# Peptides against a protein of PDB entry 8BZL, part 196

Target 1, 228 residues: chain A of PDB entry 8BZL
Amino acid sequence: SYDRAITVFSPDGHLFQVEYAQEAVKKGSTAVGVRGRDIVVLGVEKKSVAKLQDERTVRKICALDDNVCMAFAGLTADARIVINRARVECQSHRLTVEDPVTVEYITRYIASLKQRYTQSNGRRPFGISALIVGFDFDGTPRLYQTDPSGTYHAWKANAIGRGAKSVREFLEKNYTDEAIETDDLTIKLVIKALLEVVQSGGKNIELAVMRRDQSLKILNPEEIEKYV
Target 2, 242 residues: chain B of PDB entry 8BZL
Amino acid sequence: SRRYDSRTTIFSPEGRLYQVEYAMEAIGHAGTCLGILANDGVLLAAERRNIHKLLDEVFFSEKIYKLNEDMACSVAGITSDANVLTNELRLIAQRYLLQYQEPIPCEQLVTALCDIKQAYTQFGGKRPFGVSLLYIGWDKHYGFQLYQSDPSGNYGGWKATCIGNNSAAAVSMLKQDYKEGEMTLKSALALAIKVLNKTMDVSKLSAEKVEIATLTRENGKTVIRVLKQKEVEQLIKKHEEE

## One batch from the design tools (peptide; made by RFdiffusion4, then SolubleMPNN)

Design b1_p20_5_s1 (from b1_p20_5, 6 letters changed)
Fold by OpenDDE base, seed 1:
Structure b1_p20_5_s1 (fold): chain B 228 residues (1-228), chain C 242 residues (1-242), chain A 20 residues (1-20)
Amino acid sequence: as target 1 above (228 residues)
Amino acid sequence: as target 2 above (242 residues)
Amino acid sequence: PTPPSIELLTGEELKAYFEA
């Protein structure tokens, strides 16, 4: 059966392993990204950190570079491989081109990496989708999404993981120019979007904010509760 | 679905990696390993299953491995896979030391091995390692640390955790009795004995069936010590008196 | 100084890590 092959086309043109990798993503914790005017915001559903687990090791939002960060849904171990490769590329780009990567560039790199893993019969696809946010050198905020297939698109707002459908439906209704008029409103929009699928309010949300010419800031629970 | 069980690690229609899950199942049948982080140290406690009557009383650690001067690990799962991974950990740590002239940070060593584990779940013609590890260590950045890794290449830092047989029950007990911020190495040792006594399917806990290692700091140096049988006996006796 | 975790590193710290 074609569905048991590592990554081959079915007679009807399906890449079953890619589709099944997308199912792995759908089982992942929810992540949301929103592009504001001068801010990008990532929010993730905190799986209840098991009692006695170190919270620092459970972060689902990571910096790729000073101007780019990523959230993911799906297989955490797969995500580490992608993150590490992306970080190396960001540094390599700075060394060779003397400028930071654009958000599009690093997204394309990640997408190409994922695509190559769908092309090789000796590899399975990555079981991750990613939301990649940041600022280009001109100060333009960007949000991209990539999936296990290696496709990517630019978004104003999007969500991935188990609650993604509900979160996207919320964002489609509530993402307006007014809703992102200020940084605080943009943050509030992300929190509200996550609250569609996350129980128990701000305690189960991790939120990261990147502003123009500023490093990634992870909000503490108290900061999040101010917006709830 | 059984059709995915016998092949290279591929996704099921439901997005599951059954070969990884089956590797985790194999670990569930292995001897229990505990890790507990304290304020003044970190410990590993492992069930010793291979008590051969002809083993010379020179107690070597069967399940606890020194990785470098600042780290040790315990293994649950397939012994041959464990030997390969523990050797790789030592090599990674040594290469890092040679390259950077300082010990590898604990989390970096864990991550490096986890990336290897992950690769064995993603590349064709390979199977997952049937091994989970607990890592204990000290570094100048985070002090005492405890990590757990699984066949998927996932890892996490823990204050206390368990792998192997009856791990779920052990973790439940650890959650109940672990006092955050108040855990001394002495109390951690007592807790380890308490948990092992309940999770090991033995009528009476014996020092012969338990390996314990502690990692402490003395005079600015890391000290990794495997407890002697007599010391373990004293811990067991103390627990029986309580 | 070698960072304890590559996941916690900034771009500059990562650069320094890989250049060392």
Scores: peptide ipSAE 0.005, ipTM 0.579, DockQ to the pose 0.022
Fold by OpenDDE base, seed 3:
Structure b1_p20_5_s1 (fold): chain B 228 residues (1-228), chain C 242 residues (1-242), chain A 20 residues (1-20)
Amino acid sequence: as target 1 above (228 residues)
Amino acid sequence: as target 2 above (242 residues)
Amino acid sequence: PTPPSIELLTGEELKAYFEA
């Protein structure tokens, strides 16, 4: 059956392995991204850290460069490979072009990597979607999403993972220019969006913010509770 | 050529990597391995299976492998796969040392192997490794550390964990008895014996069926020591007296 | 269709293999 092969077209034109990789993403922890005016915010559902697990090893949000960070949904091991490749590319770009990557550039790189794994013999697609946020050198905040196919688009707000539908529906209703007028309102919007699908409130949310000309800041639980 | 493509780990319609899940299932039938992090050290305790009477005195730990001067691991799963992975760990650690003139950080070594494991789940003509590992180590960045990795290439840091047979029951016991911030290596050893005694399907725990290694710091150096059978016997005896 | 279970070994057979 075509669904048991490497990534090949079905008779009806489907890439089943890509679609199935998208199903793997849907089983992932929920991630949300919102672009504000002068801020980008990523929020992720913390899976209950098992008692005795070290929280430092459960990273759902990572920096790709000083101006770019990423959240993902799906296979953690697959994500690590993508993150490592993206980090190398960010550094390579700084060395060769003498400027940091644009958020679009690194998104396109990741998307191209994913696409190649949908077309290469003897490879399966990456079982991840990613939300990539950051600032371009001109200070413009950006949010991109990539999926297992290697498709990417720019967003004002988006969500990925198991709760993505509910979170997107919330964002579609509540994302307004007024709702993102301030950094604090933007953060609050992300938290509210995650609370649609996250049980037990702020303790189960990881939140990261990047402001213009500032490094990625991961909020502590106490900081998150101030917005709840 | 085309027949090799049929051995690629692929997604199910539900987005599952069944070959990875099946590898994890295989590990569930392997001998139990425990790891416990203490304030003053970290330990591995592993079930010895197949005590063949004709095995010459096991000078070599069957389940516990020294990786470098600062790290050791235990394995649950396919022995041949374990040998390949432990050799690769040693090579990675050695190459790092040669390149940077310092020991590889513990998490970085774990991650490097996990990337290899992941690759065997993504590239054609390969199956997942049927091995989970526990890693113990010390580095200047995080001090004493305990990690677990699985066939998917996922890993995590732990204060205490278990892989292999009856791992779920062992983890439950560890959660109950592990005292955060108060765990000494001595108490960790006692806890390891307690958990193994309950999780190993043996009427009586014997020292011949248990391997224990400790990792400590002495005079600014990492010391990895495999406990002698007599030391393990004393730990078992002490547990039986409690 | 269930992916061909490389049920090379049943759980019991695997257990026996590791106990052997």
Scores: peptide ipSAE 0.008, ipTM 0.584, DockQ to the pose 0.058; fails the geometry check
Fold by OpenDDE base, seed 5:
Structure b1_p20_5_s1 (fold): chain B 228 residues (1-228), chain C 242 residues (1-242), chain A 20 residues (1-20)
Amino acid sequence: as target 1 above (228 residues)
Amino acid sequence: as target 2 above (242 residues)
Amino acid sequence: PTPPSIELLTGEELKAYFEA
């Protein structure tokens, strides 16, 4: 019965709907984020898009603002709601504070939104985790993760979704200052990390890079193959 | 029983708020947090459970939050709920400062949050916060203070207390070893290490698994300091030598 | 490392809910 209750504690103190939302995330396509020295890189597992589906419509990496981008694992429809809210907040912040959001700020906003959906009756948790990367106005690269509970942390590198365990284990072993010494090495690290769980190499990887003072760049398959 | 535990803010036939009790159970599984009031300061000590190599080192404290210049808190329970509550504490404190041009008294800040917690147990459509807090502070009214609040919105002042995992055992140890009127911050730190060493489900206490913050008064100003890992290591080493 | 900016959530929404 408790597992069907949207926002109630179990007798043993569990929020089953939050835990089940985390299970929805684990079924999602793998996403990886790595913070380099002057670069942030997001990589996502491409599921085989149906031949008739426009590849442009299946973007798992999205910009929240010019300085912030997000990858997610879990329910795509839930992600769309979060992304839209975050974009509105980024725009509002620019208008009211006259500066772009910090990566922490927008992460906290998203986290707070998720948390509220775990505490209000008639609302289920968002079935998504997110990797949020970008640059603060001071030029500091940031990587944050949020989960369905609304918890968030800053990371040097992390992964979410189906292959997250294997990818994290790879990153724990291979994330060093030397491995992120250059932008190219950082990109290569993300690709190598994704290749732990993604079959058929560069064709099944979506990569986005954000360099200091540059806009989000989605790499094409040919650009990805150069790093493999 | 099952009919009442599925509803957020209703009494059982026995007059129990099951959602509040279940929120307290969630806190019982959280990492240990303890607070000790001394004559010359107050401290929080918290178990750090999330030690990941890939965490960004910018997170100085997992469980200890500065609220204002005169107060800090530690949290046990759901981290996302804790983030919401700690943000609210900061807002309440800031609004008070702006309105009255003086820092909010410690108990008043605790009470204001407790009213919020209570409201989440009474108003329909909300669940209790799965968080207990320890508050440390200084004000001109009562000096150094330690408070505990739970999901119900209840709070109390303490000389020493503990929340989270093995809190009952920790409180028992604190009751045995706490000497009223003789507690220095130095002795309180030693007591904190002693209690954590016994209550944390670890074979050996390590500095990486412990966060400690102290609140002191220096030259008529409150100083909130998170101990460096090396300082915690020294405290652990000293305890191992005794 | 710049400490995380503790941006205070506007308690106005929470207060408005409790005062409502």
Scores: peptide ipSAE 0.033, ipTM 0.499, DockQ to the pose 0.095; fails the geometry check

Design b1_p20_5_s1 (from b1_p20_5, 6 letters changed)
Fold by OpenDDE base, seed 4:
Structure b1_p20_5_s1 (fold): chain B 228 residues (1-228), chain C 242 residues (1-242), chain A 20 residues (1-20)
Amino acid sequence: as target 1 above (228 residues)
Amino acid sequence: as target 2 above (242 residues)
Amino acid sequence: PTPPSIELLTGEELKAYFEA
């Protein structure tokens, strides 16, 4: 069966394992990324943390380096592998090139890693999409998206996971230069976009912001409620 | 037979590599890419399918990639495979430049990538790349050049060709309308618009859906230029008036 | 550096390739 072959084309030219990995992403919690003028914002839906689950272990937004962070949708175990590899690459780049990675560079690295897992025998695709945000050394904010195939593109705004379609439709209507004129407006845009699919308001949203020359900041629920 | 189509790098009893053929099927569903060689330049014209308002315009071209100062390519097929191959092309070209202190000849770059493609069809545990490429370039040996390569690692030089959706129909039109020895870049651009208008599954050709790049020589330097949307609109308008 | 060896297909060769 072509659909069970890990790295084989179907007669009609489909890579079913890649398509099925994309279905795994669609089952993931929603993540949103927006590029502002001098800010990048990531938002994720918080699934109700199971009673007794350590919230520390359920991070959907992670730093790759001081200037780059990512959110993901899909298989958490797969995401950990990608994140760890990306972190090692960021550190290696600092050691060998003496500069931090560009957001494009690390995105391309992740994309290439994913692509190799779609072509190598005995390996299944990664069941994750990622939104990668950060600042280049020149202070330019960047947003990239990767999928299980290893495709990547630059975005002004995008969403991944279960609610991605609805969130993207919202962003297509509401992403304007006026809507991102300030950092606060950009944050508000992300929150409004997530509220299209997230129930119970700010309590079920995790939000991270990175400003130019600043570290990643995860907003607390009280900070999020100020924007709702 | 299920045995031969499910295994990479195995010949059928008839001598067919089904995984290569299936990779070519994936390319047939991709957006159309045209290449036309003229006396005074070469061009690539590609269908743009991903028109999303939220895309960051940093990708000036979705389907046309600059490889070095003297070469560009367009891709049909799996985008992730295309990204890997275009990166390899850039690396090969750069390594050659560093080693020999001159630009890599166009055919040599194409051949080097084709050897990689071929290896992915021969060595176990890998699928073929689901990508065909058109290459445009200039070198001191042959001047302006157009090449096509497929998932097998086969390649050829062309005066005009097409890959992707409706490629067979496009090629038939190119055969009919291509005037050997008389093709100017201006005429090639007009021909590209004519062919795309007939082969793209669109009710009306728009500049938003077409990417065009030209490669010319100016003052002894290669110039690779992506046409502006307004320039493409003018070409479309001119075609509609003819 | 190995010089290119490929001859660009002529219009006639192009025609033959498509008719085959």
Scores: peptide ipSAE 0.000, ipTM 0.471, DockQ to the pose 0.026; fails the geometry check

Design b1_p20_5_s2 (from b1_p20_5, 7 letters changed)
Fold by OpenDDE base, seed 1:
Structure b1_p20_5_s2 (fold): chain B 228 residues (1-228), chain C 242 residues (1-242), chain A 20 residues (1-20)
Amino acid sequence: as target 1 above (228 residues)
Amino acid sequence: as target 2 above (242 residues)
Amino acid sequence: PTPPSIELLTGEELAAYFAA
C-alpha cells in the first residue's frame, strides 16, 4: 500500500523518497545565491505570472528574519511550511537568547526539520531545496544550501532548481575575489549567472540584496536592467 | 518479501531485519573511514569525496567530528543522519558533564547512542539511521579507545577497523599489518595511508581526498588534532617512497 | 531540565509535539 508515506531503504541502500524529492527540486525554477564581501545576493527565475495572478503571492524570496532571507526551488506549499517554522524559530531565538539567529543556526534548524521528515512515519520528505543567506551579528555574510535529505553546507556561491548545473558551472569559472570586490560587481555576477538559463533578460529575474546592517531589498525590474 | 522490505522494524520469515541490512548497504557506498588504536594515541582517517571549489568551509572536516574534549568520531553513510547523531552525541556528553561534573566515559557515550539507534530499528514509524560511526577517545578508565557502531545499535571495541566503501578489504589489510602491542601513532598513520591508498577508488591518493585526525595526551590533557594538508602530503609521499 | 531532543521522541510523542 503506497498510502503510508514511509521513507525506507531500497535493497541497494537508497532512500527513494528523498531522491524523488530531489527530482521535484530539479523541476523547480532556478535560484542563485552569492556571497560578496559586504553583501549577499539572491536571484530567482520568474515564471511567467499569469496576468491575473497577484505578484505578491508568487515571491520565491522571503525574509526569515531581519538578518536572514531564503530562496527555494521545488514545491511551493512545502516551502511555506518550512518558512513559517523557520520564522517562528528566529523569533523564539530572539526572545530566549536575546540575539538574532546566526545563518548557520537557522540553516541547521531547517536541515534538522527536513531530516526528521525523512525518518518519520506518515511523512514524506520536503520537496524543496533552499538557499539561505544573511549576516551574522558580527557582520559576516553567509550563504547556506539545504536539500530534501536535510543536508546543509556553507557556500561562497551556489544554485538550485532546473538550471542549477549551468549556473554552478558559470559560478565556478567566474567567482573570484575580483568579481565580488564591490556590491555592484556581486549583483552583476548573480545576474550574469542567471542569464545562463533565463530567457528574455532582466524581466524574468527576481533579485534580492542584503547589505551589511541593512534590511532585505527586492530590486524592481528597472533596477535590475541597470545591471544588465 | 516486498512487504518486509517496506515495513520498518519487521522481521522477515528468515529472521532478518531487511531495513537494517539495507541501511548497512547504504554505508557500503559511503567513503571509507578507518580507525587505528596505538599505544600513544588513536586516529581516524576518512575519505573526502566532496571537493567543490565553491564550498566555504574548506578547512572543516567533512567526516570527522569533535564530540567533546576527549572524543571524536567519523561517519560513513547519510550525511543528514550523521548530523543528527553527532549532535545527539554532543548533547549526551554535555548533559553528562553538567550532571556529574566529569566527562562521560567513552563506552557510555557510545552505548547511549547505540540505544537510540536500536530504538529506531524496533519501534514502529521509524527507519534505521543510515550511518556507521567510528569513535576515538580517551578516558581515565580504559585510556585510548576505538569503537565502531552500526545501524542496528550494535557496537564493539577495536584495535583497528574500517567502515564504508571497501571496508572488508581494509579490515583484511589491517588484520595482516597491525602489530599488537607495538603500534605507535606514527606507525598507525603510515598504516592508515597504506590501507586508504589500496581501498579508495582513486587513481592516486592525494591530501585533498583524505582527512586524518589524531587523539593524543599531552601534559595530562587530551588533544584532538586534524592534520593539515601538508602533513597528509608528507605521509603520502613517505608511503610512495617505501 | 533541558527539553528532550525531538529526535528522541516516539512517533506518538512526535505527532503530539507537531500537533501542539
Scores: peptide ipSAE 0.009, ipTM 0.493, DockQ to the pose 0.063
Fold by OpenDDE base, seed 4:
Structure b1_p20_5_s2 (fold): chain B 228 residues (1-228), chain C 242 residues (1-242), chain A 20 residues (1-20)
Amino acid sequence: as target 1 above (228 residues)
Amino acid sequence: as target 2 above (242 residues)
Amino acid sequence: PTPPSIELLTGEELAAYFAA
């Protein structure tokens, strides 16, 4: 009988199931998020879609609400569960509070959901990290990251997945007020950061842009090539 | 091979709850947090370990959380567990305020959370929270207060205490240098810097690596203040000059 | 001697446990 996967402490105080879930994230495709002045940008590595795979089926950037979007790294099936729960919460919040969620609110909801799966019998941690980006009702751009443990923090820029270390190192060097002075420069920064780990130009990058008071826009390959 | 029973937190043959003890080990690896009670206030001082250039807020209190107008806490252990527990503390405090039209007494808030912690050690299919907390507060019943709670759901009131990395050494130093009845907030701040300088696994104490919050009373109101980096630098400099 | 279960400690015993 496979003992029900319970996340338990090791003798040395480790939660191995959470650590193993983090390893699943590290095997995921790279995702990058950058907060500009009046823009938020998400970029993801397009794995070479098997020629026969419908590209439409693996969206790594998903809208949670009109003002919030999420990129993830790790288990796609786990991500679908989190995204669906987050979407329901965003709609519920609009109905009950009559305002859209703040980016922090929905991040905290997702983080709490993840944490509960680390502390419940018969459940394993979610094998995903997420970059959650959007605008608060006051027009402030926000970027948050959450991991399998249910931790979350606010970032200016961050990366998750396989190439995350190299991308973060690039962002630590190149994220300046000058580098994000305009929307175009911010987009260019994300593309340059992804190119540190993505081989073969704009064709292997998915890029999503959200500006203040605008809907999420996914850039087409031709639009991406203009920034390369 | 000791089959660490992935089961419910159960008693060992020796009457020990190993999952609670293992949760405490997780706390021992966390950054140092200390609390000191003074005659004119209370303070929390915590080690900052996560200094990332790309963090959005420079003043993000990694370990110190305001709970209500009269209480704050510091956390050692698993950050996600800490976030859940600090949210519950805020909810409990708010529900009490709404029900009784007065702030929750400090010890009652601590006890309410400790009951939750204890339940996670007793009920099937749950693991303990890998978190210890220091609580600072003021109420009309006992004035300035400092509490500590652990994963078991036990708590105690303290004049000075420490949790996280090198906590035993810190507590020993606090016992030696803490002067009962004579502790001012100024002297408590100096003591906090002295203890952190010795207990943090850093070659040199810097203001970037230390969070300090003070709780005082001004004009019949509680004031919770996080010290600015420059103020912490001045405290460190004074300590280096002594 | 196996240290006492922390869950049973109160007052001075709890203080001693946290201080050790």
Scores: peptide ipSAE 0.028, ipTM 0.501, DockQ to the pose 0.058
Fold by OpenDDE base, seed 2:
Structure b1_p20_5_s2 (fold): chain B 228 residues (1-228), chain C 242 residues (1-242), chain A 20 residues (1-20)
Amino acid sequence: as target 1 above (228 residues)
Amino acid sequence: as target 2 above (242 residues)
Amino acid sequence: PTPPSIELLTGEELAAYFAA
């Protein structure tokens, strides 16, 4: 049985399923990424976890490899599929090429995966955007964004999800070389950017930091409050 | 009508492939890309969209891609589709080089991609690529070449052509001003600026909004060069003075 | 079964995939 075409062009040349997937992303919790000099920082809005949910299960920031991490906005189930495939690719690359992936490489892999789901019958687009951060082997910090269409670009700073517009406007005004001169200033910039859209202060922010030659560190609420 | 719109690979009662036509409509709204063949080289000129302030890489070339040492392309349409097709072109060219120990002929590379595009229009389960490409290249068989391909998998060789927004008007201007047999790369560059100035919906053409690449032969090697912003500014200034 | 990674299949590979 030929699976019905799900993603088709409209008469005016639009891919409605891709556009609707972007609307799903806009309903997602806000995520922000900032590239510093020797640091990359991801911040996400914590949804009010229902009182009975284990907070450990609602992580929106995940490691793809030792040198790469990702935050996402949109459908959590879709994100899980992308994350799992990306992790497998990172490990495969280490085995076959004997080096870790570059941040661009794994971003391109994810982007290509998303793009393929926009052309395949019986498959809808992924309802996620992602911020992918990490360090290349040469120690260069990188930030990339992907969307449901499979486009990707490198950024100094960016945001995705429901508050993305306001956060981006803040970053456009406040991202300067002075604002990222130190690791602490870079972290502070991310927190300030998220506070434009997050209600109830630092308790509703999840923050992850990756420094050069260091593993992903998730900051605890007490550490976040020191920057507020 | 809706039944044919929802199926990627079905003819209408009138024999039309609506999904291909709609893909072409999407390309009509994309930024303008122009190609011109000259006696001593070929060029691509493309409209650059506004760069967001927070982008890390100032893309020196957003729409022009080097494929191998002898070929480049420009793309109009969906960026994600363009990235996939451009990557495939590079892989095809590399596989050919490894297999035959010589560069792939220009037309063979174009044809190989066109077969892929065509398959996406014929085989169920896929939509057409929302992308048209201009190809520039040199090979030992035909020398300097310019090709255009569309979402259907059709292609053709051209002396000058345009894809994307206002392409029909651009092609009309090219037909009027293109001098067969007398086109130098210098005159082709001037013509490209002239056409872009008229086809881009901008009050004033600026070098920031235009990408130009040239392909030439120097000392028996192909040279693909993206023009610097200053060089494009000089071309624009020269056009404004004429 | 994890659907095969929809690699950008060549026209021939696509033909083979849909003929099967």
Scores: peptide ipSAE 0.005, ipTM 0.467, DockQ to the pose 0.072

Design b1_p20_5_s2 (from b1_p20_5, 7 letters changed)
Fold by OpenDDE base, seed 5:
Structure b1_p20_5_s2 (fold): chain B 228 residues (1-228), chain C 242 residues (1-242), chain A 20 residues (1-20)
Amino acid sequence: as target 1 above (228 residues)
Amino acid sequence: as target 2 above (242 residues)
Amino acid sequence: PTPPSIELLTGEELAAYFAA
């Protein structure tokens, strides 16, 4: 069966394992990214953490470097591998090039890694999409998305995971220059977008904000509720 | 037959490489890319399929990639595979330039990538690239050139050709309308619009759905230019008036 | 200004990109 052959084309020219990896992403928790004028915002749907789980361990937004962070949808274990490799690359780049990675550079690195896993026997595609946000060293805010295929594109705003369609439809209607005119408006846009698919308000949202020349800030639930 | 479909590098009893054929099938579903060689330049015209309102306005050519000062390519097929191959083309071209202190000849760059493509059809543990490329370029040896390569690693020089969706119909139209020795870049642009209008699965051709790049020589330098949307709109309008 | 995509870089810009 072609669907079990990881790196094999079907007779009709499909890579079924890549398509099935994309289906795995669609089952993942929703993540949203929005690029503002001088801010990038990531929002993720929080799954109800079991009472005994440390909330700190369930973070779906991870820093790759001081200037880059990533949210993902799909297989958490796959994401850890990608995140770790991306972090090593960010550090290596700083050491060898003496500058931080551009958001595009690290996105391309991740995309190339994913692509290689679609073309090597004995490897399955990564069951993850990622939203990668950050600032280039010139202070330009960036948002990229990567898919299991290794495709990547730059976005003003995008969403991944189970609610991605509804969230994207919301963003297509509501993403305007006026809607991102301020940092606060940009944050509100992300929250409103997530609320299209997230039940029970701000308690079920993880929000990370990166402003120009500032470190990644994860908003606490109380801070999120102020924007609701 | 089915047992060979799952093996990337094995001939069928009939001598077919099914994985290569299936990769070519994948390309048949990709957006159309045209290449036309003219006396005074060469062009690529590609269908833009990913028109999303939320895409970053960063001048993202979806399908046309500059390789060096003298070459560009367009891609049909799997975007991630295309990104890998276009990066390799750039690396090969750069390495050659550094080694020989001259630009890589167009055909040599095409051949180098084709060897890589071929290797992915022959060596175990690899699948073919699901990508065909059109290459446009200029060199001092052959002047303006247009090449096509496929997942097998085969390539050929062309006066005009098409890859992707409805490529066979496009090639037939190009054969009918291409005038050997009389093709100007202006006429080639008009021909590209004419062919795309008929081969794209769109009721009406719009500038938003078409990417066009031209490669010309000005003052002894190669100029690769992506046409602005307004320029493409003018070409479409002119075609509608004819 | 937003740096152009690598797809549109000149040979000189590409050289700089790969040397970086």
Scores: peptide ipSAE 0.000, ipTM 0.489, DockQ to the pose 0.082; fails the geometry check

